# Ledger of designs, part 84: peptides against a protein of PDB entry 5TUV

Target 1, 107 residues: chain A of PDB entry 5TUV
Amino acid sequence: KEVIDRLRYLKAEIEDLELKERELDQQKLWLQQSIKNVMDDSINNRFSYVTHEDICNCFNGDTLLAIQAPSGTQLEVPIPEMGQNGQKKYQINLKSHSGPIHVLLIN
Target 2, 107 residues: chain B of PDB entry 5TUV
Amino acid sequence: AQECQNLEVERQRRLERIKQKQSQLQELILQQIAFKNLVQRNRHAEQQASRPPPPNSVIHLPFIIVNTSKKTVIDCSISNDKFEYLFNFDNTFEIHDDIEVLKRMGM

## One batch from the design tools (peptide; made by RFdiffusion4, then SolubleMPNN)

Design b2_p16_8_s1 (from b2_p16_8, 7 letters changed)
Fold by OpenDDE base, seed 3:
Structure b2_p16_8_s1 (fold): chain B 107 residues (1-107), chain C 107 residues (1-107), chain A 16 residues (1-16)
Amino acid sequence: as target 1 above (107 residues)
Amino acid sequence: as target 2 above (107 residues)
Amino acid sequence: QLAERYRLSYLGLQKL
């Protein structure tokens, strides 16, 4: 029966897809750990920066704020709401737990 | 017949998840490559200059870039320890992380 | 409705 054959095919494919998905999950985990290790390396960390020129080359025509913060810093962007004066509030809230936040005006 | 339809839906869902996970994995790979390229670039540049860049001329990872119109008025409130920042904008803004910046830099 | 929340890390901005 065509339906029975289709069912068998689908079940077999789903089983293969499940294995593939688990493989990808493991690969992601290992890669994330690898990236962390690379970035935590003392030499790599020393040279893990971009320049003012780098940023300017990526963006133009606007005001650019560069915000450097420790890993784990929380960033909150509230939904724009009307303020008391009738102006919409566009906000960014930053909270670090491990060190100070540094802000540079690029443009 | 209904079982066949149910399995087809499940198959499609799994295929979509796998596609997303593959894409995310590729992004992580590119991120690691970009970071290594950045480090290598900076190491070479400092070797050529025989000195590190000035402290306020570089932005250390991790960072974000906030892009807004030059007409945008930005107010910033900072905690005493600089662990908390509140940015208030009178207009819209865009946020870009360091990963995106490295991509734009061609790393 | 709810504010978007992120965490800055070695993986860039991660939505919470």
Scores: peptide ipSAE 0.621, ipTM 0.911, DockQ to the pose 0.849
Fold by OpenDDE base, seed 4:
Structure b2_p16_8_s1 (fold): chain B 107 residues (1-107), chain C 107 residues (1-107), chain A 16 residues (1-16)
Amino acid sequence: as target 1 above (107 residues)
Amino acid sequence: as target 2 above (107 residues)
Amino acid sequence: QLAERYRLSYLGLQKL
């Protein structure tokens, strides 16, 4: 009887958890759409930028490249391997389909 | 009973998924807040300055930051249409997206 | 060559 009661309890709880998970999934979808709408707003888009100073304050000591690219741009980072010249190659490949890519040297 | 144990395992699995989803949702919320704060900051700054920033002084979203050693040699190959960029580094690098940058900025 | 692939979007850099 105790086991039966425990089983009943667990099943009921799992059902509640299923509902909770679906709720969270719905909220995520809603929020993603909300973010997209906010960012796509013409006024917000006009002011959606950071400065060189902002970037410099976030990082220190190294060379920084800022790469601005359209949404949907694909980025590929191959597994580093030895190049033909005997040097290990590290690469970033970018492909945009909707507009040009802009690169800035920050420091 | 074994069935009880199985359900308890499932319950725990679901709880962990829910926790992960809650965390992801929280990150989205923070992202939206950060973006709104960025826009607000920039709007206010431009109002105070009575002008927009110079075009080459800002990085528009979306963007990524590539961080590498000052000693790293960087080669860049650009397609004719500027839609494709191939970066070659002679050493390791780190990539950070705009969301992380906004976090570091305290937005 | 094997590679990590990402897509840039309003949600940041997303692994594909």
Scores: peptide ipSAE 0.620, ipTM 0.912, DockQ to the pose 0.836
Fold by OpenDDE base, seed 1:
Structure b2_p16_8_s1 (fold): chain B 107 residues (1-107), chain C 107 residues (1-107), chain A 16 residues (1-16)
Amino acid sequence: as target 1 above (107 residues)
Amino acid sequence: as target 2 above (107 residues)
Amino acid sequence: QLAERYRLSYLGLQKL
């Protein structure tokens, strides 16, 4: 009797949780679309930038490269390997399919 | 019963997924707020200056920041259309996206 | 060996 009651309780709870999870999935989808729409707006897009000062305030003392690229640009960071000269090779590969990439040296 | 145990495991699994989805949703909300705040700041700043910033003084979204030591030697190979970039570093580097930068800016 | 791959979008840098 107790086992049967517990089974019934658990099944009902799992059903409620399933509904909650579907609700969250829907909310995420709509929010992602909302963000995309806001960023794609012509006025918002015009003002969607940060300054050199902004970046400098976020980081200290090192060389900073700002790389602006179109949405969808692919970034590849190979596992560091030893080069022919015995030096470890650290690399970043960028590939855009929709527009040019721009690089700025901040400091 | 084994059936009760199986359902309890399933229940816990769903609870954890829901928690993760709630956290991810909150991050998206914060991203949208940060972006809107950035746009408002920039609009106000340009109004006060009565002009847009110089083209090469700002970094448009989306972007990434590469941070490396001042001693790091950086080589860059660029395609003619600037759709492909190959960066070589003689030392380690860090990569940060625009979302992280906006967070650090307090947006 | 395997490289880390990402895609840049309105959602930031997304690992692939």
Scores: peptide ipSAE 0.616, ipTM 0.912, DockQ to the pose 0.833
Fold by OpenDDE base, seed 2:
Structure b2_p16_8_s1 (fold): chain B 107 residues (1-107), chain C 107 residues (1-107), chain A 16 residues (1-16)
Amino acid sequence: as target 1 above (107 residues)
Amino acid sequence: as target 2 above (107 residues)
Amino acid sequence: QLAERYRLSYLGLQKL
């Protein structure tokens, strides 16, 4: 029967797709670890920075704040709500657990 | 047959997930390449200058960029240990991570 | 309404 044949075909294809998905998941984890290792390398870490010029070339016409913080720093952006004074609240809350946060005004 | 239809839906769902995971993997690859290019650029630049950049002239990874209008008033409260920052803006802002910045830099 | 929460890491900003 055509339906039975189609079912068998689909089941076989799904099995192949399951294998492919697991392969991709493993590759992702491997690559993430690779990136982490590269960034944690002492030499690479020493040179892992951008300049003011770099930032200015990426953005124009705005006030730019560069916020450097340790990995793991938590950032909270509350939903804009009306404040006590009737003004909408636009906020960023940063909390580091491992080191100080550094803020630079770029322009 | 309903079973055939169910498997068709499952097949399509898996295909879409695989496509998404493939795209995410490509982004990670590009991220790693961009970082390596950044490090190489900075190493070369410091070799040519025969000195590291001044401490406050660069932004070390990881970082975020906050851009807002030149007219936006920014208030900042800082904890004594600089582990906590509270930013208040009187208008909207955009946040960009270092990965996006590296992309914009063409790394 | 819940605030948007992120974690900064080597993977950039990760939404929590």
Scores: peptide ipSAE 0.612, ipTM 0.910, DockQ to the pose 0.852

Design b2_p16_8_s2 (from b2_p16_8, 7 letters changed)
Fold by OpenDDE base, seed 3:
Structure b2_p16_8_s2 (fold): chain B 107 residues (1-107), chain C 107 residues (1-107), chain A 16 residues (1-16)
Amino acid sequence: as target 1 above (107 residues)
Amino acid sequence: as target 2 above (107 residues)
Amino acid sequence: QLAKRYQLSYLGLIPL
């Protein structure tokens, strides 16, 4: 009886948790859409940028590349492997589907 | 009983997922706020300057920042269709997204 | 290990 009661309790709780998880999933979708709408707004889009100074203030002492690309651009960072010349290959692969990629050297 | 144990494991797994989802939602909210703050800052700045910034002086979202040593040699190859970019580094690098930048900026 | 893959979203990188 104790085991049966425990089972019933656990099953009921799991069902409640399932409902909660679905609620959170819906909220996430709503918020994601909200973000898209906000960023797609013409005025917001016009002002959706950072400056070189902003970047320099966030980082120091190194070479900084800024890569701007359309939303949806895919980024791949392969595991470093030994190249043909015996040097490890450190790579970034970018693939855009909807527009050009812009690269800026910050410093 | 074994069945109870299985359900308890399942319960715990769901609880952890819910916790993660809640955290992710909070993060998304903060991201949206940060973006709005960025827009507001830029609007104000341009109003004060009475002109937009030069095109090459700003980095539009979305973007990533690649940070590497000043000694790192960077090679960039662009596909014929300009949709694919391959960056080769002779040393390690770090990648930071625009959200991290906004956070560091205090947005 | 596998290559790390991401997608640029409207805000931030999304792991793939």
Scores: peptide ipSAE 0.582, ipTM 0.911, DockQ to the pose 0.782
Fold by OpenDDE base, seed 1:
Structure b2_p16_8_s2 (fold): chain B 107 residues (1-107), chain C 107 residues (1-107), chain A 16 residues (1-16)
Amino acid sequence: as target 1 above (107 residues)
Amino acid sequence: as target 2 above (107 residues)
Amino acid sequence: QLAKRYQLSYLGLIPL
């Protein structure tokens, strides 16, 4: 009695949740494409930058490197390990597939 | 019944996924808004200055910021086509993406 | 123990 009714209720609710989840997945996909379109627009792309001042206002008292690279660039940060000289190795590896990487020293 | 319990667990799992997806969707919306605000700011600034900023004075999106001590020694190896970069640091560093920068800028 | 890997997207880093 009650168990059967509960089962029917739960199954119906799960079906509704499945529909909702698919809706959200589609919305995410749409929004991601929208972001790409907005950023690839020639006018928006021309003005898609920050200044040295912007960066300096966000961070204090350290050496700041700005690394600009194409979308899709791969970034790898290995686990720090002892080098052959007995010093810890702190590294960043960058690999672009579509264009050059640019590095700016901010301060 | 056991079947009811199984469905309730599934229901809860789906609800949590939906909640997470809703949050991620909101974040994407905010990111797009922040980008549009950045573009608007830069357009206005260049109109006021009647000229674009110098090429090496701005950082184009997408980018990352590497923050390290002023005492940190940085070595960089670059491929001929500038598609590959290897950074070596003698101390720890922090990485920040452009989204974080835009947030700190109040965009 | 594993290296951290990311992909630079249109907006932000994506963990890999």
Scores: peptide ipSAE 0.578, ipTM 0.911, DockQ to the pose 0.781
Fold by OpenDDE base, seed 4:
Structure b2_p16_8_s2 (fold): chain B 107 residues (1-107), chain C 107 residues (1-107), chain A 16 residues (1-16)
Amino acid sequence: as target 1 above (107 residues)
Amino acid sequence: as target 2 above (107 residues)
Amino acid sequence: QLAKRYQLSYLGLIPL
C-alpha cells in the first residue's frame, strides 16, 4: 500500500514536472525572440555599442582586440599545431556572410 | 521497490533539467536587461554630449574581445572581400563575447 | 585541446 501510494505520487509529480519543463521551453523561445526584436530595433541598434573605456575597464594588462562582426559570423579556433619554425600556432578564423568584419586594437 | 527507485531517479533528473532551464532563462532575462541598460546609457550620454561618439571610438554589437599577453605577436590576414579573417598568435589567448563584457560593465 | 567553433549572434557566442 505504501509503495503503491508512493508510485502514484511520483507519477503525478513527474507529470507536473513535464508540464513545467514545457512551460520553460516556451518561455525561453519567447524571450529569445524578444531579445532579437529588441536588438533589431533601429533605435536600439543605433545605440548598441561599448566604448574603448568600457573595454579597458573590463580588462587590463593585456593586448586587447575588439572584433565586431555581423550576426551569424562563424568563429573557429583550430587545435594548436606546431608551426614550421617549431612554434605552436594559435589561430582564430572568422568568416562573415553578411558584412565586413571590423577590428580595433584596444589599449 | 525497483520501480519506485526508477521513478525517483527520473524525477531527480527532471528536477535538475528544470533547474538548469530556469537558470538559463534567468540569464536571458539579465542579458536583455543589460542590453536595454546599455542602450539607455548611450542614449543619455549622446544627449548630454549633443553628439554621437566618433566612429572609431566605439565597438558595435555583436563583438568579441580577444585577450592575450602584451608579448604575444599577432598576425592578421584578411580576404579580398574582408569577410574572412585569419589571426595568428604565437601564444595563447582568451575570447570573451559581448554578453560577458556587459556583465563586467555592470549593465 | 579540441577545435572550437562558435557563431556570433544577438545572444553572444553560440558554441557549434
Scores: peptide ipSAE 0.552, ipTM 0.905, DockQ to the pose 0.765
Fold by OpenDDE base, seed 5:
Structure b2_p16_8_s2 (fold): chain B 107 residues (1-107), chain C 107 residues (1-107), chain A 16 residues (1-16)
Amino acid sequence: as target 1 above (107 residues)
Amino acid sequence: as target 2 above (107 residues)
Amino acid sequence: QLAKRYQLSYLGLIPL
């Protein structure tokens, strides 16, 4: 009886957790769509930028490349491999399908 | 007993997933807030300046920041339509997305 | 062996 009661309790709790998880999934979906809508708004889009100063304030002492690309742009970073000359290859591959990519050297 | 144990494991698994999803949801909320704050900041700044910023002085979302040593040699190959970029580095680099930048900016 | 792949989006970098 004790084991049976425990089983029933656990099953009921798991069911409640399933409901909670589904609720969170829906909230996530809603919020993702909300973010998209907010960013796609014409006024918001006009002002959706950072400055060179902003970037410089966030990073110190290094070379900074700012790469602006359309949403959906694919970025690939191969695993560093030894090149033919014995040097490791460090690469970034970018592919956009909806517009040009813009690169700015910040410092 | 074994069945109880199995359900307890499942319960714990679900609890962990829920916790992760709650965290992810909170991050999305913060992202939306940060974006709205960015837009408000920029709107106010442009109003005060009575002009938009110079075109090449800002980085529009979405973007990424590549951070590397000042000694790093960077080679870039660009397609004719600027839809494809290949970066070669002779040393390591870090990539940061716009979300992280907004966080660092305190948005 | 496999490259790290991402997609740039309104949600930041999304692993692929």
Scores: peptide ipSAE 0.558, ipTM 0.905, DockQ to the pose 0.848

Design b2_p16_8_s3 (from b2_p16_8, 6 letters changed)
Fold by OpenDDE base, seed 1:
Structure b2_p16_8_s3 (fold): chain B 107 residues (1-107), chain C 107 residues (1-107), chain A 16 residues (1-16)
Amino acid sequence: as target 1 above (107 residues)
Amino acid sequence: as target 2 above (107 residues)
Amino acid sequence: QLAKRYQLSYLGLIEL
């Protein structure tokens, strides 16, 4: 029947799609490792920075803080809640596990 | 017929996942290219200046940018080892990652 | 109601 033929076709296609998805997963893994390797290279690491001018060109006005931290640093932004003093709390919590955090005031 | 319908739904689900994974893969490729362009720019700039930039004039990757009003009061608590930071703001703020900065820089 | 959590990766923030 036509239904049997359609089932056979769909099963075969799904099998092909499974292979394609696994291929993409592998490619992503390799690319992520490639990025890590490129950035960990001593020469690339030496030149892996932006300037104050770069940041100022990206943003106009306001107070700009640049926070540099090691890869893997955890960042938490709590939902603003009313504090005990009647003021809303706007917070950023940073936790590094591998090195110090550096903060620069850009303007 | 019901089995056919179930497989068609599964097929479509897999196709959508594949599409998303392809897009994410392309984004990673672009990020790697942007980083390499940044490195090349900085290498060329330092060669022309015949010196590296001052240590406190650059922001090393990875980093984030916090943008807030100039009227915003910012308090910061720092651990002894500088592994933990707690920022308190009396108003709202925006967070931008280094990838966004590189994009805005045209890398 | 839950705090937003991120991780700083090699390139960019990852939302957790």
Scores: peptide ipSAE 0.577, ipTM 0.911, DockQ to the pose 0.775
Fold by OpenDDE base, seed 5:
Structure b2_p16_8_s3 (fold): chain B 107 residues (1-107), chain C 107 residues (1-107), chain A 16 residues (1-16)
Amino acid sequence: as target 1 above (107 residues)
Amino acid sequence: as target 2 above (107 residues)
Amino acid sequence: QLAKRYQLSYLGLIEL
């Protein structure tokens, strides 16, 4: 009886957790859409930028590349491998499907 | 019973997933707030300056920052339509997204 | 052996 009751309780709790998880999934979807809508707003979009100064204040002493690309742009960073010349390959591959990519040297 | 133990394991697994999803949701909320703060800052700044910043002085979202040594040699291959970029580095680099930048900016 | 893959979202990188 105790085992049966425990099983029933656990099954009921798991069902409740499933509902909670689905709720969170929906909330995430809603929030992602909200972010998209907020950023696509004409006024917000106009002011959706950082300055060179902002970036320089965030990082010190190194070469900084700023890469602006459309949402959905794919970024691939291959695992560093030895090249034919014995030099490790450090690469970034970018592929945009909706617009051009812009690269700025910050410092 | 074994069945009871299995359900308890499943329950715990679901609880952990829920916790993770809750955390991710909170991060999204904070990201949206940070973006709104950025917009407000920029609007205020442009209002005070009575002008927009120069076009090439700002970085529009979304963007990433690539940080590497000053000594790093960077080669870039660009497609004709600027939709594809291949970066080659002779040394290691770090990638930071715009969310991290906003955090560092205190947005 | 597989490369790290990301996608730019509206806010931040998403690892794929």
Scores: peptide ipSAE 0.590, ipTM 0.911, DockQ to the pose 0.805
Fold by OpenDDE base, seed 3:
Structure b2_p16_8_s3 (fold): chain B 107 residues (1-107), chain C 107 residues (1-107), chain A 16 residues (1-16)
Amino acid sequence: as target 1 above (107 residues)
Amino acid sequence: as target 2 above (107 residues)
Amino acid sequence: QLAKRYQLSYLGLIEL
């Protein structure tokens, strides 16, 4: 009896949690769309940038590459493997679908 | 009972997912705010300067920052269609997205 | 393990 009651309670709670999770998923989708709309706005898009100074203030001491690419660009970082020359391969693969990729050396 | 235990595990899993989703929503909200702050900053700065920044002096969103040692040799290969980029490093690197940059900037 | 894959979103990287 107690086990049965516990089971019923748990099932009901799980159902409630499922509803809550779906609600959160919907909110996420809404917010993501909102972000897209905000960023696609002509004025906002015009001013959607950072400066070299901004980047330099965020990082120090190393070589900094800034890679600007269209939204949707895919980035792959393979697990480092030993190359033919006995050197580990550290790689970044980028694939854009909607526009050019721009690379800037910051320092 | 075993079934009760199974449901409790599922309950806990769902609770954790919900918690994660809630955090993700908050993060998205903050990201949107940060972006709006960035836009506002840039608009104000350009108004004060009475001109936009030079084209190659800014990094448009979205972007990533690659941080590596100054001693790291970087090779970049571009595909024929210019949509694919392959970066080869002879040493380790770090990748940071624009959101992290905005955070570091205090946006 | 497997290679890490990301996608540039409107804001930030999304791990795939």
Scores: peptide ipSAE 0.582, ipTM 0.911, DockQ to the pose 0.781
Fold by OpenDDE base, seed 4:
Structure b2_p16_8_s3 (fold): chain B 107 residues (1-107), chain C 107 residues (1-107), chain A 16 residues (1-16)
Amino acid sequence: as target 1 above (107 residues)
Amino acid sequence: as target 2 above (107 residues)
Amino acid sequence: QLAKRYQLSYLGLIEL
C-alpha cells in the first residue's frame, strides 16, 4: 500500500537525518576545540584584545563598563527586588575560579 | 495513518533541529574568523606603530560590556582575592559579550 | 522575570 511505502520512506529518511545530526554535533565539538586552540596560541593570545576606541565606536551615550575575566567565569543576574530604600536593586554577580577579574570604565 | 503522521512530525522536528545546528555551526565559524581578523588587525597595527598599545588602553578577551544610563549609580564589591565581584545598579543595564563587539566592529 | 545565569567562554557568553 501507499501508506506502507510512505512509512518505509519516512523511517529511512529519519535514519539519514539522525546521521546528519550526529555529524553536525561532531563538527561543533571539533570547531569548539579549534577555537580554544586558536585562542590559547601564544601569538594569538598576545593580540586578543580590543581598544577603548573599539568599544566607544560600538556604543554611544551611556556608561560603559568593560569586564575582563578568565574563561569559565560565571555571571549571575538575579531577579530585581526592592531594596531597603525602596529602590529596585539590579545586580551582577561574577565568580571566577582561575584568575582575577578586571574592570575598566570606558566612558 | 496515525503512525505516518507521527513520523512526519518527528521528521519535521529533526529537520528543524538540524537547521538550528547548521546555523549554530556557521556562527561558530564566523566567530573564529572574526577572532582571527582581530588578531591580524592588532598585529598589523602594532607593526605600524612599532610598539604595543598602553596596557590600560586595551581589553583582553574574554570580556563583557555592561551598558547603563549615565545617571545610573554603580556600586562594586570585590572579594579579597578579586575572584568575586558584586555590582549593584540603581537602574537597568544591558550586557554585551565580546562576540557582539567583534560583530559591531566589522571583524 | 527569571534570574539569568551565564558563563564566559573563550568566545562569548553561554547562557546557562
Scores: peptide ipSAE 0.582, ipTM 0.911, DockQ to the pose 0.748

